# Peptides against a protein of PDB entry 2FGR, part 105

Target 1, 331 residues: chain A of PDB entry 2FGR
Amino acid sequence: SSVTLFGIVDTNVAYVNKDAAGDSRYGLGTSGASTSRLGLRGTEDLGGGLKAGFWLEGEIFGDDGNASGFNFKRRSTVSLSGNFGEVRLGRDLVPTSQKLTSYDLFSATGIGPFMGFRNWAAGQGADDNGIRANNLISYYTPNFGGFNAGFGYAFDEKQTIGTADSVGRYIGGYVAYDNGPLSASLGLAQQKTAVGGLATDRDEITLGASYNFGVAKLSGLLQQTKFKRDIGGDIKTNSYMLGASAPVGGVGEVKLQYALYDQKAIDSKAHQITLGYVHNLSKRTALYGNLAFLKNKDASTLGLQAKGVYAGGVQAGESQTGVQVGIRHAF

## One batch from the design tools (peptide; made by RFdiffusion4, then SolubleMPNN)

Design b2_p15_3_s4 (from b2_p15_3, 10 letters changed)
Fold by OpenDDE base, seed 2:
Structure b2_p15_3_s4 (fold): chain B 331 residues (1-331), chain A 15 residues (1-15)
Amino acid sequence: as target 1 above (331 residues)
Amino acid sequence: SADREEALRLLEEAA
């Protein structure tokens, strides 16, 4: 058996030109290029091709030293793996987010990521962004000639909010084709939650694809998230992303990504454009910079996610500019 | 400890 300690410390100086009051915010932020984390993982060979595994991972907030505490909410799994694939028990990324966020060239972190995996409806469940789940059982297939899949179910354990009695239940999965330069995936998920104390289903469909041309990579996402409510109508968001990345010499990477969030319930769109650069000082240390523009239309109030500085919304119809410059160190 | 490639892989798995 082996145990590996691993982590990332990513800290930045961040700026956004508007908060909810229309004022600028700036300071020291976290997780601009990669989510800062501390983890332990290991495997045990049980013989016959069977392995046991564990994974414990929590987020690090370098700006305040985890003042709110440390936990393993990023992942806390035990697993069995073999020729059949892998079964995981415990809190983790749900299969849909695990696979489909991989097409986000900004790695679902900082001011540049695809923000489609979001609680669009003020859902009252803990994980209504569709990213992770408690009480999760997951299964991942091996890769068979490029084809692979993942499935998951999370128990609600009779969690109630208001009149909703199955909050936290998740069922979902993806199918994918990963072969050489091509990746493509389709994910479907449903979570049970509550909005305004009433039972609500969060339905999600996501299509992702990428192609690595060698000199550049192109990536895209198409997503629909629908909070199905009995009262007040459905809250539907269609999210789109298109991104490109390219190596710069032997030590750098430039990224450009556009996203559109069509928020149907408020008939309002938001446009996000982000330019990023990563400069590798070593295999484990990088400098990075991100420049993001977010344009809200009409009733849209989305804000860039400058974690540690400002991640709230802006006034309806306002635009926001964000900058992050930081250091990422992996160990 | 993780190297860059491992760290990046972890990011894909840990959105």
Scores: peptide ipSAE 0.016, ipTM 0.600, DockQ to the pose 0.060; fails the geometry check
Fold by OpenDDE base, seed 4:
Structure b2_p15_3_s4 (fold): chain B 331 residues (1-331), chain A 15 residues (1-15)
Amino acid sequence: as target 1 above (331 residues)
Amino acid sequence: SADREEALRLLEEAA
């Protein structure tokens, strides 16, 4: 049996030039390169190739010392694993997000990440961004010559919002091919939620792929989310991402990523482009900088996610520029 | 503890 304490503290100085009022925001933010976290994990060998595992992980907010408390909402699982793969019980990344966010070169955090995994429809569920779920059972296959898959089901436990009676139910999974420099995945998910107190299905399809050329890596995502409402029609967003990263001088990494969010319900697009650089001071400590531009068109009001500083929207049709400069330390 | 490589792996697997 083993128990490992682990974590990341990532804190930055962040700036965005516009908030919802058109004013700039700046200050100390968190999780610009990696999500700050504290965790415990361990395994027990049960013999015969069977292992038990646990994983408890919560987010750290270095700017305020977790003034709102600490929890294990990032992951709180117990598992069994072996030649059959892994079964997990507990709150976790849903299989679709676990796999498909791996193609995001900005690690699904800070001002540069792919923002497709989002609550596009003012969904009233706690996890309507499609990233994590409570009451989750997950299964992950081994890798068979590159082929692998993951499946998950989350119980709603009769959670109700308005007339919606299955809020929080998730069903989804992915199939993938991971072999050498190539990764490709297809994910499908449905989550039950509510919009305006009415039952709504959040349907998601995501295709991801990456290829590591050694000198550079290319990565891409194609995603459609539909909040299927009984009244008012579907709220559909098509999201696209293309990114490239390259090592620099043996101690650095440069990243460039573009995303397009085609918000069909408001017939409006948003364009995001982010340049990032990470400089490794050691194996455990890095400096980083992110520069992001978000261009909203027409009725789009998307904002960059400068956690700890400003993560809200902007005025319709406004552009936003964001900067993060920070330190990431792993332990 | 985790190092950079482990942190990156954790991002793909758990973040």
Scores: peptide ipSAE 0.017, ipTM 0.638, DockQ to the pose 0.058; fails the geometry check
Fold by OpenDDE base, seed 1:
Structure b2_p15_3_s4 (fold): chain B 331 residues (1-331), chain A 15 residues (1-15)
Amino acid sequence: as target 1 above (331 residues)
Amino acid sequence: SADREEALRLLEEAA
């Protein structure tokens, strides 16, 4: 068996023009183009086409040197794989987020990503953003002429919050078609959580598609998230994303992405527009810049996610402008 | 080369 050490260090200078008090924030932030990470992985050939694997990965915070510690909360799996596909045991991206986030041209990080995978309802579960789960078993099929799928189940292990007795239970999966320039996927998930100490189901439906024209790529997402509370009305958000990317002069990539978050429970919309550029200094090192505009309407208070600088909300109905300029290095 | 390809793959993965 072999063990591979890998990682990314991504650090930036970031600015947002408004925080919750209406003041600007600026400083050194992390993970503007890719999430900074450190990982270990390996495989063992067991013969007959069967392999064992492990994957341990944690987030790196370059601005403070992981002052709050290091863990493997990004992924901590053991797996078996072969002609049947792959079975994983351990904390990981849930199948729905693993597949559907792939259509986000900003790699689910920084100030530009699709923010639909979110805790829209002050859910009290640890992973109520629908991205990862503890106690997860997942299965991924091989690709059959383009068709593929993934499924997952996470045990709640009788976690309770208030009257909710199954917090952290996840069930979900996706079906996809990936062939040449075309990718399309449909994902469904339900997660058990609590809101205000009451049992709540986080239901999620996501449709994604992309097409690579060679000279440019188009990508889109349609998502509905519902927090179905046992007592009280549903908290529903419809999220939409459309993006385009294009290679520039063989050394860079430009990205433009728009997202709309229609927050039904507060009858309020937020619009996000992001322009990004990545300049490759090498295959491992890049400079990047992101410029994002977030327009909140009515009661919406969403904020851009300038990790390490400011990732909170703004005043209701206020707009926010964000900038990130940074270095990404992979090893 | 393998390390570079792996680095590129990691950059394409979701956060």
Scores: peptide ipSAE 0.016, ipTM 0.604, DockQ to the pose 0.066; fails the geometry check
Fold by OpenDDE base, seed 3:
Structure b2_p15_3_s4 (fold): chain B 331 residues (1-331), chain A 15 residues (1-15)
Amino acid sequence: as target 1 above (331 residues)
Amino acid sequence: SADREEALRLLEEAA
């Protein structure tokens, strides 16, 4: 058996030129290249190819020393794995987000990531961004000739909000083909939630693909999210992403990513473009810089996620520029 | 300790 203590401390100086009042914000932020975390994990060989595992992981906020406390809300799983794949019990990334966020060249972190996995409708559920779930059972297949899949179900445990029942129920999964330089995946999910105290289904479909050409990697995402409300009509967002990354000088990586968020319910688009650079000082320590531009049109109010500095929205139709420069250290 | 490659993998898994 093994037990491993692991983590990442990622802290940056961040700037955004506009907040909700149109004023600039700057300061010390967290998780610009990678989410800062502390975790414990381990594996026990049970013989016959069967293994037991555990994983406990929580977010670290280096700028304030976790003033609000520490928890294992990133992941808290026990698992069995073997030739059949892996079964996980506990809070985790839902299978759809686990697979489909892998095509985000900014690792779903900082000011540059694909922001499609979002609560687009003021959903009242705790995880209405479609990223994680409580009370989750997940199964992941082995990779067989490139083909692999993951499935998950989260129990609602009769949670209610307003007149909505079954809040927090998740069902979803993906199918994928991962072979050499090619990766492609299709994910489907439905989550029960509430909007305005009324039952709402959050439906999500995501297609992702990437190809590593050696000299560069291309990656793309297509996503549709629908909050299906009984009253008021559906809140639909179509999100698109295209990114490229390339190694630089053997110790660096440059990334460029564009995303479009077509918010149908408000007939408004937002455009995001991010340039990132990571410089490896060692296998464990890196410097990084991100430069992001977010252009909101019409009624769109999206903001860049400069965690620890400013992660709120902006005024309708306003654009936002963000910068992060920081240190990432893994242990 | 987690190295960079593992950290990056964990990011993909923990995003």
Scores: peptide ipSAE 0.016, ipTM 0.620, DockQ to the pose 0.061; fails the geometry check

Design b2_p15_4_s1 (from b2_p15_4, 6 letters changed)
Fold by OpenDDE base, seed 3:
Structure b2_p15_4_s1 (fold): chain B 331 residues (1-331), chain A 15 residues (1-15)
Amino acid sequence: as target 1 above (331 residues)
Amino acid sequence: SDAEEDAYLALVLSN
């Protein structure tokens, strides 16, 4: 058996030129290159190729020292694994987000990530962004000549909001092909939630692909998220992402990513473009910088996620520029 | 080893 303590402390100086009032915000932020975290994990060899595992991981907020406390909401799983794959019990990334966020060149954090995994409809569930779930059972297959898959189900445990009585139920999965430089995946998910106290289904379909050319990597995502409401019509968002990354001088990586969020319910688009650079001082320590531009059209109010500084929206039709410069240390 | 460290860090740095 083994137990490993691990983590990341990622802290930055961040700036956004507009908040909801049109004013700039700046200060010390967190998780600009990777999400800051503290975790414990371990494995026990049970013989015959069977292993037991546990994983406990929580987010760290370096700017305030976790003033609101610490929890294991990032992951709290026990698992069995072997030649059959892996079964996990506990809160975790849902299979769809676990796989499909891997195509995000900005690691699903900071001001540059693909923001398609979002609560687009003021869903009242705790995890209506489609990223994680409570009460989750997950299964991940081995890789068979490149082909692999993951499936998950989360129990609602009769959680109610208004007239909705199955809030938090998740069912979803992905199929993928991962072979050498190529990765491609298709994910489908449905989550039960509530909007305005009424039962709502959050349906999600995501296609992702990447190819590593050695000198550069290309990555893309296509996603549709639909909050199906009984009253008021569906809230549908089509999200698109295209990104490229390249190693620089053996010690750095440059990233460029574009995303489009077509918010159908408000007939409004948002365009996001981010330039990032990571400079590895060592295998564990890096300096980084992100520059992001978010253009909202019409009624769109999206904001960049400068965690610890400002992660709210902006006024309708306003553009926002964000900068993060920071240090990431992994242990 | 370097390979073990790389594998470890890849895991730690995962989303």
Scores: peptide ipSAE 0.485, ipTM 0.930, DockQ to the pose 0.891
Fold by OpenDDE base, seed 2:
Formats: structure tokens, C-alpha cells, sequence
Structure b2_p15_4_s1 (fold): chain B 331 residues (1-331), chain A 15 residues (1-15)
């Protein structure tokens, strides 16, 4: 068997011009280009093309040295893999998020990422953002001429909130085509949760696609998230993303991404535009800068996710500007 | 090898 220690330390200086009180926030933040993490993984060749694997990974918060503790909530899986693909047991990215977040040019972190994978409805479940799940069984196919798929089921284990009795149950999957410069995927998921103590289904459909033109890459996402409630009506958000990235001078990458969050339940939209630059000092170390603008309309109160500095909302209808400048090191 | 390193880094940098 083999064991590999790996990780990323990504720390930045961040600024946002508005918090919930309308005041600026600034300081040292984390995970501006990539999520900081510490992990262990390994494989064992069992012969006959079968392998066992494990993966343990937790988030690192460099600004405070993980003052709240360390856990393996990013991933804690044991797996079997072979010609049939891979089966994973344990907490992980759910298949839908694992695949569909790959189209986010900002790597689902910092102030620039697509924020569609979100708890839009004050869901009371721990993972109501649709990103990860406890008690998860996942299966991933091999890539067959470009076609691939992933499926997952998470047990609720009779978790209850209020009158909801299946909180945490997840079922979902994706189908994809990945071939050369083209990637396209469709994901569907349902997660059982609670809102206001009442059983609620978080339904999600996501379409993603990207194409690498060599000189530039285009990427897009279309998503609908619906918290289906028996009382109070559904909470539906349509999220859209379009991004472009291009290499610069052989050592840099510029990224531009736009997202629209149409929050139907409050009849309000939010617009996010982010410009990012990554400068590779080496294969492992990069400098980066992000500049993001978030415009909330009407009752929208979304905030940029300057993790470690300010990740809360703003006043309804207010705009927010954010900046991150940092260092990413992978080991 | 460089290819192995690149593959490793790609894996590390995954979401």
C-alpha cells in the first residue's frame, strides 16, 4: 500500500467594502484561489485490477491555525476501484457537485466562484448547499469514449428536524461527456432537509459545459435549485454562470466570470462579476488576485465569500466589492 | 516524472 500526505495552504489579504451594517471589512483570509486543505490518501493493489483506496481530507484555515479544530469533512472515504470504476463509502462531495463545480473557473472558492450550490432557503440540514453529504455511497464509472457518470446515495439514518424525518438523505447523479477540449454534464439531485421544522426537498438540476480553445477556455453553468415546501411555497433559484480564462505569458492565467442568481421566492436578482489573475511562481506556488463585484437587486442580500474576513450578507439591494490578494502553495 | 507530478498536482488542486 501507499500513503501520500498532501495539501494546500492558501492565504490572502482580503477586503470587502460592505458588510451587513454597511461597513468595510478587511484582514487575512483563507482559500482565495484554492481551498486550503490537508489530506492523506493511499491505495492498495489487490491484484486483478482491483484497488482499495482511502482518502482523508480536511480544510485548513491558515489565518487562525484551525482554531475551531480540524476534521476530515472535506472527504473521508474508503473505496474500491477497478475496470468497473470506483465505489466510495464515506463523506465526500456528492457526485453532482463533484462534477458540476468543475466548470467553475474559480474552483468553488474565494470571492469569484459560482455560488449556486447554496442553501437558498435557510434549510436546516448540515449540507443544504448540495456540496457534500454524510453517510454517502458513491459510484463513478470509467470514461468510455468520453461518456462518464456518477451516482450517489446518502443515508438519512433517521435524522429528524421538527417534523422532518429523513434529513440528510441524498440521491443524485450526473452524466457527462469529457473528450479533449469539450466537457459537458447534466446533474440531478434531491436532498431531504427541513425548513422551519417542516420536511423540505432540495431539488437541484445543473447543466455545465466547457470548451478549451487553447488560447482561452469558456465555461458555463445553468442551475435550478428548488426547496419544495408544503407550506409557504417553493423557494426557487435559477443560477447562471459564464466564464472565460486564458493563459498569460506562460506563467499566468487571467479569469473572468459572471454569474446571475435569480431568486424567485423574493423576486430578486444578484449579479456577480469577478476578475482573477493567477501568477505561477512554480508548479506548486502561485500569487493571485481577485476583484469581485456583487450587485444585489431589490430584496437580495448576497455577499461575496471572503472566507476568514467576511462571508455574510449585505443589506437588501446593496452592492459589494471585494478584493483578495494571496499566496497559494500546494504540497 | 514531470507527468506524474502534474497528475499529482491536478489531483491535489481538485475541488
Amino acid sequence: as target 1 above (331 residues)
Amino acid sequence: SDAEEDAYLALVLSN
Scores: peptide ipSAE 0.464, ipTM 0.926, DockQ to the pose 0.878
Fold by OpenDDE base, seed 4:
Structure b2_p15_4_s1 (fold): chain B 331 residues (1-331), chain A 15 residues (1-15)
Amino acid sequence: as target 1 above (331 residues)
Amino acid sequence: SDAEEDAYLALVLSN
């Protein structure tokens, strides 16, 4: 049996030039390159190739010392694994997000990430961004000649919001091919939620792919998210991402990522472009900088996610510039 | 070291 304590403390100075009032925001933020976290994990060999595992992980907010508390909402699983793969019980990334966010060169955090995994419709469920779920059972296959898959189901436990009585139910999965420099995945998910107190299905389809050329890596995502409402019509967003990364001088990495969010319900697009640089001082410590531009068109009000400083929207049709400069330390 | 591997793994699991 083993127990490992692990974590990341990632803290930055962040700036955005626009908030919802058109004013700048700046200060100390968190999780600009990687989500700050504290976790415990371990395994027990049960013999015959069977292992038990646990994973407890919570987010760390270094700017205020977790003044709002600490929890294990990032992951709180117990698992069995073996030649059959892995079964997990507990809150975790849903299989679709676990796999498809891996194509995000900005690690699904900070001001540069793909923002497609989002609550596009003012969904009233706790996890309407499609990233994690409570009460989750998940299964992950082994890798068979590159082919792998993951499936998950989350119980709603009769959570009710308004007339919606299945809030939090998730069903989804992915199929993938991971072989050498190539990764490609297709994910499908449905999550039940509520919008305006009415039952709503959040349907998601995501295609991701990456290829590592050694000198550079290319990564892409195609996603459609649809909040299917009985009244008011569907809220559909098509999201696209293309990114490239390259090592620099053996100790650095430069990243460039573009995303387009075509918000059909408001017939408005947002364009995001982010340049990032990570400088490794060691295997565990890095300096980083992110520069992001978000251009909202028409009725779009998206904002960059400068966690700890400002993560809200902007005025319709406004552009936002964000900067993060920080330290990431892993232990 | 185990610590370096753990840190690396934690970094890779950056979601």
Scores: peptide ipSAE 0.010, ipTM 0.571, DockQ to the pose 0.466
Fold by OpenDDE base, seed 5:
Structure b2_p15_4_s1 (fold): chain B 331 residues (1-331), chain A 15 residues (1-15)
Amino acid sequence: as target 1 above (331 residues)
Amino acid sequence: SDAEEDAYLALVLSN
């Protein structure tokens, strides 16, 4: 058996020019390039190609030393793997987010990421952003000539909110083709949740694709999230992302990503554009800078996620500019 | 090896 300690400490100086009151916020933030984390993982060879595994991972908040505590909410799985693929038991990324967030050039963190994986409807479930789930069983196939898939089911365990009686149930999966420079995926998921104490289905469909041309990589996402409410109508958001990255001078990477969030329930759009640069001082240590601009139209109130500084919304129809400059160290 | 380190880091840096 093996046990490996691993992690990332990513801390930055961040600025946003506007909060919900119209005031600027600035300070020391966390997780600008990659989510800061501490984890333990290991495997045991059981013979015959079968392996047991465990993975325990929690988020680190370098700016405050995890003042609110530490947990393994990022991942807490035990698994069996072999020629058949991998079965995981425990809290984890749901298969859809695990695969489809891989097309986000900003690693689903900081002020630049695709923000489509979101609780768009004031859902009352703990994981209504569609990213992770408790009580999860997941299965991942091997790669068969490029084709691969992942499936998951999370038990609700009769969790109730208001009249909703299956809160936290997840069912979903993806199919993908990963071959050399090409990746393409389709993900489908449904979560049971509650909005206003009433049963609501969070339906999600996501298409992603990327191609690495060597000199540059292109990546794209197309997502629809729909909170299907029995009363009050559906809350639907169509999210689009297109990004490009390119290596610079052998030690750097520049990234540019655009996202559009068409929030149908409020007939309002938000536009996000982010320029990022990562400078690798080593394989483990990088400096980075992000510059993001978020333009809300009409009733949209989205805010950039400057974690540790300000991650709230802005006033309707207001724009927000954000900057992060930081250090990422992986161990 | 460099390859092993790269593979390890890829896992660490995953989302």
Scores: peptide ipSAE 0.470, ipTM 0.926, DockQ to the pose 0.910

